# Peptides against a protein of PDB entry 3HTU: the designs that were tried, part 32

Target 1, 75 residues: chain A of PDB entry 3HTU
Amino acid sequence: RRPEEWGKLIYQWVSRSGQNNSVFTLYELTNGEDTEDEEFHGLDEATLLRALQALQQEHKAEIITVSDGRGVKFF

## One batch from the design tools (peptide; made by RFdiffusion4, then SolubleMPNN)

Design b2_p15_7_s3 (from b2_p15_7, 9 letters changed)
Fold by OpenDDE base, seed 5:
Structure b2_p15_7_s3 (fold): chain B 75 residues (1-75), chain A 15 residues (1-15)
Amino acid sequence: as target 1 above (75 residues)
Amino acid sequence: SLEELKEKAEKKAEE
């Protein structure tokens, strides 16, 4: 899958599960309990970041960078 | 920790 395709799957989950306006760390998005049954669970962080960057260009997400890690807010 | 990172991210998102 292309990063854009992963982004689509991720955002579909966000919308369906009512996680809009929620903030995730990149780790919990792909390794957390809430996404265990999703296709993108276990996705490598590099690919995840590219997927989220695609969503960010569409104004569907905002990547948050902090000193100790990264997160994302979905809209 | 995961919790610390999430807290920091949430705080930054609210700025």
Scores: peptide ipSAE 0.106, ipTM 0.679, DockQ to the pose 0.951
Fold by OpenDDE base, seed 4:
Structure b2_p15_7_s3 (fold): chain B 75 residues (1-75), chain A 15 residues (1-15)
Amino acid sequence: as target 1 above (75 residues)
Amino acid sequence: SLEELKEKAEKKAEE
């Protein structure tokens, strides 16, 4: 899958799951309990970041960078 | 921790 395709899958999950918190760490998206059954679980962080960057270009996400890591806000 | 990072990210996102 291309990063854009991964982004689509991730965003579909976000949209369908009705999450009450739209902010995630990169780790919990691919390693967290909430996504254990998703195709993108276990996705490497480099590919994940590219997927999220694709979503960011579509104004569907915003990547958040802090001193000790990164997260993402979905819209 | 992951929770601490998430809190920082949420604050930065104004949530």
Scores: peptide ipSAE 0.105, ipTM 0.684, DockQ to the pose 0.763
Fold by OpenDDE base, seed 3:
Order: C-alpha cells, then sequence, then structure tokens
Structure b2_p15_7_s3 (fold): chain B 75 residues (1-75), chain A 15 residues (1-15)
C-alpha cells in the first residue's frame, strides 16, 4: 500500500469509530489497544508519518511535533 | 490553538 492508501484506512477508522478524543500520539495509532483490530496496527512509523502527511495535505489531520514527542489531531 | 494541541499530545504521551 502507498502512504496515501494507509492514510485513507486510518481516516476511515477515525471517522467510523467516533473518537471522543481525536488527539493521538503516533505510537498509539499503530501500537495502541484501540487499533489492535485494524490493518494499520503495527505499521512502521516512517510509513505512518507519510500517511498522516497525506491526510494533512487534505486538512484531515494536523501533525504535532514537540521536543518530547509527536502526535496528531484528526478533523 | 497549536499550543493547546501540543499540550494534549504531551498529556497523551504521559499516559
Amino acid sequence: as target 1 above (75 residues)
Amino acid sequence: SLEELKEKAEKKAEE
């Protein structure tokens, strides 16, 4: 799968699951309990970042980079 | 705000 295809799958999960808190660390998306049943669980972080960057271009996500970690907010 | 988002992300990382 291409990064943009992963992005589509991730955003579909976000939309269908109706998360109360739409802010995640990058680790949570691929290693967390909430995504254990998703195809993108276990996805390498480099590919994940590219997927999220594709979503960010569509204004569907905002990647947050801070000194002590990284996260993402979905819209 | 961006700062609020950063704070939320940091809090999530601490969980």
Scores: peptide ipSAE 0.066, ipTM 0.663, DockQ to the pose 0.133
Fold by OpenDDE base, seed 2:
Structure b2_p15_7_s3 (fold): chain B 75 residues (1-75), chain A 15 residues (1-15)
Amino acid sequence: as target 1 above (75 residues)
Amino acid sequence: SLEELKEKAEKKAEE
């Protein structure tokens, strides 16, 4: 899958599960309990980041970088 | 910790 395709799957989960306006660390998106049954669970962080960047271009997400890690806010 | 990072991210998103 292309990054944009992964982004689509991730955002579909966000929308369907009512997680809009929520903040996640990149780790919990792919390794957390809330996404255990999703296709993107276990996705490598590099590909995840590219997927989120695609969503960011569409103003559907904002990547947050802090000194000790990264997260994302979905809209 | 994961929770600490999440709190920082949430705070930053609100700024």
Scores: peptide ipSAE 0.104, ipTM 0.675, DockQ to the pose 0.908

Design b2_p15_7_s4 (from b2_p15_7, 12 letters changed)
Fold by OpenDDE base, seed 2:
Structure b2_p15_7_s4 (fold): chain B 75 residues (1-75), chain A 15 residues (1-15)
Amino acid sequence: as target 1 above (75 residues)
Amino acid sequence: SLEELLEQIKEKAEE
């Protein structure tokens, strides 16, 4: 899958799952309990970042960088 | 910790 295809799958999960929280660390998005049954679970962080960057270009996400790591806010 | 990192990110997201 291309990064934008992964982004589509991720955003579909965000929009359909009824998740109350829309802010994630990159780690919990691919390694957390909430996404264990999703196709993108276990996705390498480099590919994940590219997928989120594709969503960011579509104004569907914002990547947040702090000194200790990275996260994402979905819209 | 992961929880501390998440809190930092959420706080920054509110800015």
Scores: peptide ipSAE 0.205, ipTM 0.779, DockQ to the pose 0.821
Fold by OpenDDE base, seed 1:
Structure b2_p15_7_s4 (fold): chain B 75 residues (1-75), chain A 15 residues (1-15)
Amino acid sequence: as target 1 above (75 residues)
Amino acid sequence: SLEELLEQIKEKAEE
């Protein structure tokens, strides 16, 4: 899959899961319990980042970097 | 911790 295709799958999960918060660390998206059954679980961080960057271009996500890590906010 | 990192990210997201 291309990064933008991964992005689509990730965003579909976010939209359909009805999460009460839209902020995630990159780690919990691919390694968390909530995504264990998703195709993108276990996805390498580099590919994940590219997928999120594609969503960011579509204004569906915002990648957030803090001094001790990175996360993403979905819209 | 994960919780602490999430809190920091959420705080920054509010800016």
Scores: peptide ipSAE 0.203, ipTM 0.779, DockQ to the pose 0.787
Fold by OpenDDE base, seed 4:
Structure b2_p15_7_s4 (fold): chain B 75 residues (1-75), chain A 15 residues (1-15)
Amino acid sequence: as target 1 above (75 residues)
Amino acid sequence: SLEELLEQIKEKAEE
């Protein structure tokens, strides 16, 4: 899958899951319990980041960086 | 910790 395709799958999950909070760390998005059954679970961080960057270009997400790590806010 | 990182990110997201 291309990064854009991964982004699509991730965003579909976000949209359908009815999450109370739309902010995630990159770790919990691919390694958390909430995404255990998703195809993108276990996705390498490099590919994940590219996927999220694709979503960001579409104004569907915003990548957030802090000194200790990175996260993402979905819209 | 993961929890601390999450809190930092979420706080930044609210800015």
Scores: peptide ipSAE 0.207, ipTM 0.779, DockQ to the pose 0.859
Fold by OpenDDE base, seed 3:
Structure b2_p15_7_s4 (fold): chain B 75 residues (1-75), chain A 15 residues (1-15)
Amino acid sequence: as target 1 above (75 residues)
Amino acid sequence: SLEELLEQIKEKAEE
């Protein structure tokens, strides 16, 4: 899959799931309990980042980088 | 705000 295609799958999950908080660290998106049953679970971080960057260009996500790590907010 | 987002990310990272 292309990063854009991964982004679509991720955003579909975000949109269809009833998440209490739309803020995630990049780690928990692919390694966390909330996404264990999702196809993108276990996705390498480099591909994940490219997928999220595609969503960010569409104003569907915002990637946040801090000294402690990286995260994303979905819209 | 950006500051609020950063705080949210930090809070999630600590969980």
Scores: peptide ipSAE 0.175, ipTM 0.758, DockQ to the pose 0.133

Design b2_p15_8_s1 (from b2_p15_8, 6 letters changed)
Fold by OpenDDE base, seed 3:
Structure b2_p15_8_s1 (fold): chain B 75 residues (1-75), chain A 15 residues (1-15)
Amino acid sequence: as target 1 above (75 residues)
Amino acid sequence: SEDEEIVRKRLEELK
């Protein structure tokens, strides 16, 4: 799959799951309990970043970088 | 920012 395709799958999950908190760490997205049944669970971080960057260009996500790692906010 | 602080807290909790 291309990063854009992964981004589509991720955003589909975000939009239909009705998450109360739209902020995630990257680890939570691919290794967390909330996404265990999703196809993108276990996705490597490098591919995940490219997927999120694609969403960011569409103004559907914002990648957040802090001292301890990265997160993402979905819109 | 607020969002950065949220992410920072989540990362700390995962440690």
Scores: peptide ipSAE 0.640, ipTM 0.901, DockQ to the pose 0.862
Fold by OpenDDE base, seed 4:
Structure b2_p15_8_s1 (fold): chain B 75 residues (1-75), chain A 15 residues (1-15)
Amino acid sequence: as target 1 above (75 residues)
Amino acid sequence: SEDEEIVRKRLEELK
């Protein structure tokens, strides 16, 4: 899958999952319990980042960079 | 920002 395709899958999950908090660390998104049954679970961080960057271009996500790593906010 | 702080705290908890 291309990063854009991964982004689509991720955002579909975000949209349908009824999350009350749309902020995630990258680790939570691909290694957390909430996404264990999703195709993108276990996705490598580099590909994940590219997927999120694609969503960011669509204004569907904002990548958050802090000293200890990265997270993302979905819109 | 608030969202940055949320992410920072969660990352620290995962250490």
Scores: peptide ipSAE 0.641, ipTM 0.901, DockQ to the pose 0.866
Fold by OpenDDE base, seed 2:
Structure b2_p15_8_s1 (fold): chain B 75 residues (1-75), chain A 15 residues (1-15)
Amino acid sequence: as target 1 above (75 residues)
Amino acid sequence: SEDEEIVRKRLEELK
């Protein structure tokens, strides 16, 4: 899958599960309990980041960078 | 920001 395709799957989960306006660390998104049954669970961070960047271009997400790592907020 | 603080706290909890 292309990054934008992964982004679509991720955002579909966000929308359907009512996680809009929620904040996640990148780790929680791909390794957390809430996404255990999703196709993108276990996705490598590099690909995840590109997927989120695609969503960010569409104003559906905002990548948050802090000292200890990254997170994301979905809209 | 508030969202940055949320992310920071989550990351700290995982460490």
Scores: peptide ipSAE 0.643, ipTM 0.902, DockQ to the pose 0.928
Fold by OpenDDE base, seed 1:
Structure b2_p15_8_s1 (fold): chain B 75 residues (1-75), chain A 15 residues (1-15)
Amino acid sequence: as target 1 above (75 residues)
Amino acid sequence: SEDEEIVRKRLEELK
């Protein structure tokens, strides 16, 4: 899958999850319990980042960079 | 920002 295709899958999960909190660490998305049944679970961080960057281009996500790592906010 | 703090705190919890 291309990064934008991964992004689509991720965003679909976000949209259907019913979660009120739209902020995640990158680790939570690919290694968290909430995404164990998702195709993108276990996705390498580099590919994940590219996927999120694709979503960011569409204004569907914002990558958050802090001193200890990265997260993402979905819109 | 608030969102940055949320991310920072969660990252800290993972350590």
Scores: peptide ipSAE 0.642, ipTM 0.901, DockQ to the pose 0.877

Design b2_p15_8_s2 (from b2_p15_8, 5 letters changed)
Fold by OpenDDE base, seed 3:
Structure b2_p15_8_s2 (fold): chain B 75 residues (1-75), chain A 15 residues (1-15)
Amino acid sequence: as target 1 above (75 residues)
Amino acid sequence: SEDEEIVRKKLEELK
């Protein structure tokens, strides 16, 4: 899958599960309990980041960088 | 920002 295809799957989950306007760590998205049954569970962080960057270009997400790591807010 | 603090808090919980 291309990054934008992963982004589509991630955003579909966000929308269907009512997680819009929620904030996640990157680890939480791919390793958390809430996404265990999703195809993107276990996705490597580098690919995840590219997927989120694709969503960010569409104004559907904002990647948040802090000293201890990164997170993302979905819109 | 508020969102940054949320991210920081979540990351701290993982440690």
Scores: peptide ipSAE 0.667, ipTM 0.900, DockQ to the pose 0.933
Fold by OpenDDE base, seed 1:
Structure b2_p15_8_s2 (fold): chain B 75 residues (1-75), chain A 15 residues (1-15)
Amino acid sequence: as target 1 above (75 residues)
Amino acid sequence: SEDEEIVRKKLEELK
């Protein structure tokens, strides 16, 4: 899958899951319990980042960078 | 920002 295709799958999960919080660390997106049944579970961080960057270009996500790592907010 | 603080706190919990 291309990064854009991964981004689509991730965003579909975000949209359908009805999560209270739309802010995630990259780790919990791919390694958390909430995504265990998703195809993108276990996705490597580099590919995940590219997927999120694709969503960011569509204004569907914003990558958040802090001192100790990265997260993402979905819109 | 508030969102940055949320991310920071989550990352801190992983340490």
Scores: peptide ipSAE 0.665, ipTM 0.899, DockQ to the pose 0.859
Fold by OpenDDE base, seed 4:
Structure b2_p15_8_s2 (fold): chain B 75 residues (1-75), chain A 15 residues (1-15)
Amino acid sequence: as target 1 above (75 residues)
Amino acid sequence: SEDEEIVRKKLEELK
């Protein structure tokens, strides 16, 4: 899958699970309990970041960078 | 920002 395709899957999960406006660490998205049954569980961080960047271009997500790492907010 | 602080706290909890 391309990053854009991963982004689509991630956002579909966000939408159908009612997680819009929620904030996640990148680890939570791909390694958390809430996404264990999702296709993107276990996705490498580099690909995840590109997927989220694609969503960010669509104004569906905002990548948040802090000193200790990154997170994301979905809209 | 508020969201940055949320992320920061979440990351701290993972340490």
Scores: peptide ipSAE 0.666, ipTM 0.900, DockQ to the pose 0.916
Fold by OpenDDE base, seed 2:
Structure b2_p15_8_s2 (fold): chain B 75 residues (1-75), chain A 15 residues (1-15)
Amino acid sequence: as target 1 above (75 residues)
Amino acid sequence: SEDEEIVRKKLEELK
Protein backbone atom coordinates (compact mmCIF):
# COMPACT_ATOMS: atom_id res chain seq x y z
CA ARG B 1 0.00 0.00 0.00
CA ARG B 2 1.03 3.56 -0.67
CA PRO B 3 1.26 6.03 2.21
CA GLU B 4 -1.94 7.72 1.03
CA GLU B 5 -3.75 4.39 1.14
CA TRP B 6 -2.56 3.73 4.67
CA GLY B 7 -3.65 7.22 5.60
CA LYS B 8 -7.11 6.51 4.29
CA LEU B 9 -7.41 3.35 6.38
CA ILE B 10 -6.19 5.11 9.49
CA TYR B 11 -8.55 8.03 9.06
CA GLN B 12 -11.46 5.70 8.41
CA TRP B 13 -10.77 4.04 11.74
CA VAL B 14 -10.53 7.39 13.50
CA SER B 15 -13.81 8.63 12.04
CA ARG B 16 -15.77 5.43 12.69
CA SER B 17 -14.37 4.05 15.95
CA GLY B 18 -15.98 6.65 18.18
CA GLN B 19 -12.75 7.34 20.02
CA ASN B 20 -13.11 10.07 22.61
CA ASN B 21 -9.52 11.29 22.29
CA SER B 22 -8.47 12.48 18.84
CA VAL B 23 -4.83 12.88 19.93
CA PHE B 24 -2.59 9.82 19.71
CA THR B 25 1.05 8.94 20.01
CA LEU B 26 2.43 7.23 16.93
CA TYR B 27 3.07 4.17 19.09
CA GLU B 28 -0.50 3.73 20.27
CA LEU B 29 -1.82 4.03 16.72
CA THR B 30 0.17 1.02 15.53
CA ASN B 31 0.85 -0.85 18.78
CA GLY B 32 -2.06 0.07 21.02
CA GLU B 33 -4.89 -2.13 22.20
CA ASP B 34 -7.53 -0.06 20.42
CA THR B 35 -6.10 -0.82 16.97
CA GLU B 36 -5.23 -4.50 17.41
CA ASP B 37 -7.83 -5.56 14.86
CA GLU B 38 -6.92 -2.92 12.28
CA GLU B 39 -4.89 -3.59 9.15
CA PHE B 40 -2.43 -0.86 10.08
CA HIS B 41 -1.59 -2.41 13.45
CA GLY B 42 2.11 -3.15 13.48
CA LEU B 43 2.85 -0.72 10.68
CA ASP B 44 6.43 0.56 10.79
CA GLU B 45 6.86 4.10 12.02
CA ALA B 46 8.45 5.36 8.83
CA THR B 47 5.49 4.29 6.72
CA LEU B 48 3.06 5.54 9.36
CA LEU B 49 4.69 8.94 9.34
CA ARG B 50 4.37 9.19 5.57
CA ALA B 51 0.72 8.18 5.81
CA LEU B 52 0.05 10.86 8.40
CA GLN B 53 1.90 13.41 6.31
CA ALA B 54 -0.47 12.62 3.47
CA LEU B 55 -3.43 13.23 5.77
CA GLN B 56 -1.79 16.41 6.97
CA GLN B 57 -1.75 17.70 3.41
CA GLU B 58 -5.52 17.20 3.40
CA HIS B 59 -5.87 19.02 6.72
CA LYS B 60 -7.19 15.82 8.30
CA ALA B 61 -4.31 15.45 10.74
CA GLU B 62 -1.53 17.40 12.40
CA ILE B 63 1.70 15.71 13.40
CA ILE B 64 2.89 16.83 16.83
CA THR B 65 6.55 16.65 17.79
CA VAL B 66 7.72 16.88 21.39
CA SER B 67 11.01 16.10 23.12
CA ASP B 68 10.09 12.49 23.89
CA GLY B 69 8.54 11.56 20.56
CA ARG B 70 5.70 12.26 18.17
CA GLY B 71 1.95 12.20 18.14
CA VAL B 72 -0.89 13.19 15.88
CA LYS B 73 -4.18 15.01 16.16
CA PHE B 74 -7.01 14.09 13.82
CA PHE B 75 -9.60 16.52 12.54
CA SER A 1 0.18 23.83 23.45
CA GLU A 2 -2.57 21.71 24.94
CA ASP A 3 -2.21 19.06 22.25
CA GLU A 4 1.54 18.90 22.76
CA GLU A 5 0.98 18.42 26.48
CA ILE A 6 -1.44 15.58 25.81
CA VAL A 7 1.15 13.86 23.62
CA ARG A 8 3.87 14.47 26.20
CA LYS A 9 1.75 12.97 28.98
CA LYS A 10 0.95 9.91 26.88
CA LEU A 11 4.62 9.39 26.11
CA GLU A 12 5.53 9.74 29.77
CA GLU A 13 3.05 7.01 30.64
CA LEU A 14 4.94 4.65 28.34
CA LYS A 15 8.19 5.13 30.27
Scores: peptide ipSAE 0.667, ipTM 0.900, DockQ to the pose 0.856

Design b2_p15_8_s3 (from b2_p15_8, 8 letters changed)
Fold by OpenDDE base, seed 4:
Structure b2_p15_8_s3 (fold): chain B 75 residues (1-75), chain A 15 residues (1-15)
Amino acid sequence: as target 1 above (75 residues)
Amino acid sequence: SEDEKIVEERLKKLK
């Protein structure tokens, strides 16, 4: 899959999950319990980042960079 | 920002 395709799958999950908190660390998104049954679970961080960057271009996500790593906010 | 603080705190807990 291309990063854009991964982004689509991720955003579909976010939209359907019904979670009240749309902020994730990148680790939570691909290694967390909440995504264990999703196709993108275990996705490498480099590909994940590109996927999120694609969503960011669509204003569907904002990548958050802090001192100890990255997270993402979905819209 | 507040979202940055949330992410930062979660990252600290994961380590």
Scores: peptide ipSAE 0.646, ipTM 0.901, DockQ to the pose 0.868
Fold by OpenDDE base, seed 2:
Structure b2_p15_8_s3 (fold): chain B 75 residues (1-75), chain A 15 residues (1-15)
Amino acid sequence: as target 1 above (75 residues)
Amino acid sequence: SEDEKIVEERLKKLK
């Protein structure tokens, strides 16, 4: 899958899962309990970043970089 | 920012 395709899958989960928290660490997205049944579970961080960057271009996400790692906010 | 704080706290909790 291309990064844009991964981004689509991730955003579909965000918009449909009923999650009441739209801020995630990158680890939570690919290794968390809430995404265990999703196709993008286990996705490598590099590919995940590219997927999120694609969503960012669409103003659907904002990548957050802090001292100990990265997160993302979905819109 | 508030969002950065949230991410920082989550990362701290995971590590």
Scores: peptide ipSAE 0.648, ipTM 0.900, DockQ to the pose 0.859
Fold by OpenDDE base, seed 5:
Structure b2_p15_8_s3 (fold): chain B 75 residues (1-75), chain A 15 residues (1-15)
Amino acid sequence: as target 1 above (75 residues)
Amino acid sequence: SEDEKIVEERLKKLK
C-alpha cells in the first residue's frame, strides 16, 4: 500500500472507532490494543509517518513532536 | 501546548 492508502485506513478507524481521545502516540496507533484488529497494526514507524504526513496535507492530522518522541492529533 | 503535554505524558507512561 502507498502511504496515502495507509493514511486513509488509519483515518477511517479514527473516525469510526468512537474514541474520545483524538491524540495518540505513534506507538499507540500501531502497537496498542485498540488497533489489534486493524490492518495497520504492526505497521513500521517509517511508513506510518509517511501516512500521517499525507493526512497532514489534507488537514486531517497534525504530527506532534516533543522531546522524547512523536504523536498525532486527528481532526 | 496542551496537545504536546498530552503526547509527552503518554510517552513517559509508555516508556
Scores: peptide ipSAE 0.650, ipTM 0.901, DockQ to the pose 0.861; fails the geometry check
Fold by OpenDDE base, seed 1:
Structure b2_p15_8_s3 (fold): chain B 75 residues (1-75), chain A 15 residues (1-15)
Amino acid sequence: as target 1 above (75 residues)
Amino acid sequence: SEDEKIVEERLKKLK
């Protein structure tokens, strides 16, 4: 899958899951219990980042960079 | 921002 295709799958999960919080660490997205049944579970961080960057271009996500890592907010 | 603080706190907890 291309990064854009991964981004689509991730955003579909975000949209359908109805999560209260739309802010995630990258680790939570790919290694958390909430995504265990999703195709993108276990996705490597580099590919995940590219997927999120694609969503960011569509204004569907914002990558958050802090001192010790990254997260993402979905819109 | 508040969102940055949330991410930072979660990352701190994971480490």
Scores: peptide ipSAE 0.646, ipTM 0.900, DockQ to the pose 0.858

Design b2_p15_8_s4 (from b2_p15_8, 4 letters changed)
Fold by OpenDDE base, seed 4:
Structure b2_p15_8_s4 (fold): chain B 75 residues (1-75), chain A 15 residues (1-15)
Amino acid sequence: as target 1 above (75 residues)
Amino acid sequence: SEDEEIVAKKLEELK
């Protein structure tokens, strides 16, 4: 899958899952309990970042960078 | 920002 395709899968999950919090760490998305059954679980962080960057271009996500790592907010 | 603080706190919990 291309990063854009991964982004689509991730965003579909976000849209359907009804999460209370739209802010995630990158680790939560690929290694968290909430995504254990998703195709993108276990996705390498580099590819994940590219996927999120694609979503960011579409204004569907915002990558958040802090001192200890990265997160993302979905819209 | 608020969202940055949320991310920061989540990352701290993973340490």
Scores: peptide ipSAE 0.643, ipTM 0.893, DockQ to the pose 0.863
Fold by OpenDDE base, seed 1:
Structure b2_p15_8_s4 (fold): chain B 75 residues (1-75), chain A 15 residues (1-15)
Amino acid sequence: as target 1 above (75 residues)
Amino acid sequence: SEDEEIVAKKLEELK
């Protein structure tokens, strides 16, 4: 899959899960228990980042950088 | 920002 295609799958999960908090760390997206059944579970961080960057271009996500790492907010 | 603090707290919990 291309990064854009991964981004689509990730965003679909976020949208359909109905979760209250739309802010995630990169780790919990691909390694968390909540995504164990998703195709993108276990996705390498580099590919994940590219996927999120594609979503960011569409204004569907914002990558957040802090001292100890990165997260993402979905819109 | 508030979102940055949320991310920071989540990352801290992973330690």
Scores: peptide ipSAE 0.642, ipTM 0.893, DockQ to the pose 0.867
Fold by OpenDDE base, seed 2:
Structure b2_p15_8_s4 (fold): chain B 75 residues (1-75), chain A 15 residues (1-15)
Amino acid sequence: as target 1 above (75 residues)
Amino acid sequence: SEDEEIVAKKLEELK
């Protein structure tokens, strides 16, 4: 899958799963319990980052960088 | 920012 295709799957989960929180760490998106049944669970962080960057270009997400790692806010 | 603090807190909890 291309990064934008992964981004589409991730955003679909965020918008349809009934998740209340819109801010995630990159780790919990691919390694967390909440996404265990999703196709993107286990996705390598490099590919995940590219997927989120694609969503960011569409103003559907904002990648957040702090001292101890990265997260993302979905819109 | 508030969102940065949320992310930072989540990451701290994983330590």
Scores: peptide ipSAE 0.643, ipTM 0.892, DockQ to the pose 0.859
Fold by OpenDDE base, seed 3:
Structure b2_p15_8_s4 (fold): chain B 75 residues (1-75), chain A 15 residues (1-15)
Amino acid sequence: as target 1 above (75 residues)
Amino acid sequence: SEDEEIVAKKLEELK
């Protein structure tokens, strides 16, 4: 899959899962309990980042960088 | 920002 295809799958999960908090760490998206049944679970961080960057270009996500790592906010 | 604080908090929980 291309990064933008992964982005689509991730965003579909975000939209359908009814998340109360739209802010995630990169780790919990691909390694968390809430995404264990998703195809993107276990996705490598490099591909994940490119997927999120694709969503960011569509204004559907914002990658957040802090001192201890990265997260993402979905819109 | 608030979102940065949320991310930072979540990352701290992983330590």
Scores: peptide ipSAE 0.644, ipTM 0.894, DockQ to the pose 0.866

## One batch from the design tools (peptide; made by RFdiffusion4, then SolubleMPNN)

Design b2_p16_1_s1 (from b2_p16_1, 7 letters changed)
Fold by OpenDDE base, seed 1:
Structure b2_p16_1_s1 (fold): chain B 75 residues (1-75), chain A 16 residues (1-16)
Amino acid sequence: as target 1 above (75 residues)
Amino acid sequence: HMEVTQEDIEKLKEML
């Protein structure tokens, strides 16, 4: 899958689960219990970042960088 | 409209 395709799957999960406007750590998205049944569970962080960047271009997400790491907010 | 608030940032810091 291309990053854009992964982004679509991730955003679909966010939307279907009613978690728009929520903040996630990158680790939580791919390693958390909430996404265990999703195709993107276990996705490597590099590919995840590219997927989120694609969503960011579509104004569906924003990657947040702080001193202790990165996360993402979905819209 | 995309908007990351200070509250969002604080939430993230707590999660990390």
Scores: peptide ipSAE 0.689, ipTM 0.929, DockQ to the pose 0.938
Fold by OpenDDE base, seed 2:
Structure b2_p16_1_s1 (fold): chain B 75 residues (1-75), chain A 16 residues (1-16)
Amino acid sequence: as target 1 above (75 residues)
Amino acid sequence: HMEVTQEDIEKLKEML
């Protein structure tokens, strides 16, 4: 899958689970219990980041960087 | 409007 395709799957999960406007760490998106049944569970961080960057271009997400790590807010 | 608030940032810091 291309990053854009992964982004689509991730955003679909966010939307159908009613978690728009929520903040996530990059870790919990791919390693958390809430996404265990999703195709993107276990996705490597590099590919995840590219997927989120694709969503960011579409104004569907914004990657947040702080001193202790990174996260993302979905819109 | 697409906006990250200070509250969002604080939430993220607590999660990390």
Scores: peptide ipSAE 0.688, ipTM 0.929, DockQ to the pose 0.930
Fold by OpenDDE base, seed 3:
Structure b2_p16_1_s1 (fold): chain B 75 residues (1-75), chain A 16 residues (1-16)
Amino acid sequence: as target 1 above (75 residues)
Amino acid sequence: HMEVTQEDIEKLKEML
């Protein structure tokens, strides 16, 4: 899958679960219990970042960087 | 509108 396709899958999950305006760590998004049944579970961080960057271009997400790591807020 | 609030930042820090 292309990054944009992964982004679509991730955003679909966010929307279906009613978690728009929620903040996630990158880790819990692909390694957490809440996404165990999703196709993007276990996705490598590099591909995940590209997927989120695609969503960011569409104004559907913003990647957040702090000293302790990175996360993302979905809109 | 894409707004990341300070509350969002603090929440993220707690999760990391």
Scores: peptide ipSAE 0.678, ipTM 0.928, DockQ to the pose 0.916
Fold by OpenDDE base, seed 5:
Structure b2_p16_1_s1 (fold): chain B 75 residues (1-75), chain A 16 residues (1-16)
Amino acid sequence: as target 1 above (75 residues)
Amino acid sequence: HMEVTQEDIEKLKEML
């Protein structure tokens, strides 16, 4: 899948679960219990980041970088 | 409309 396609799947999950405007760590999106049944579970962080960057271009997400790691807010 | 607040950042820090 292309990053845009992964982004679509991720955002669909966020939207369907009603978690827009929520903040996630990058880790919990792909390794958390809440996404175990999603196709993007286990996705490598590099691909995840590209997917989120695609969503960011669509103004659907913003990647957050702090000293202790990275996360994302979905809109 | 995208807006990351300080609260969002604090939440993230708590999760990391």
Scores: peptide ipSAE 0.689, ipTM 0.930, DockQ to the pose 0.912

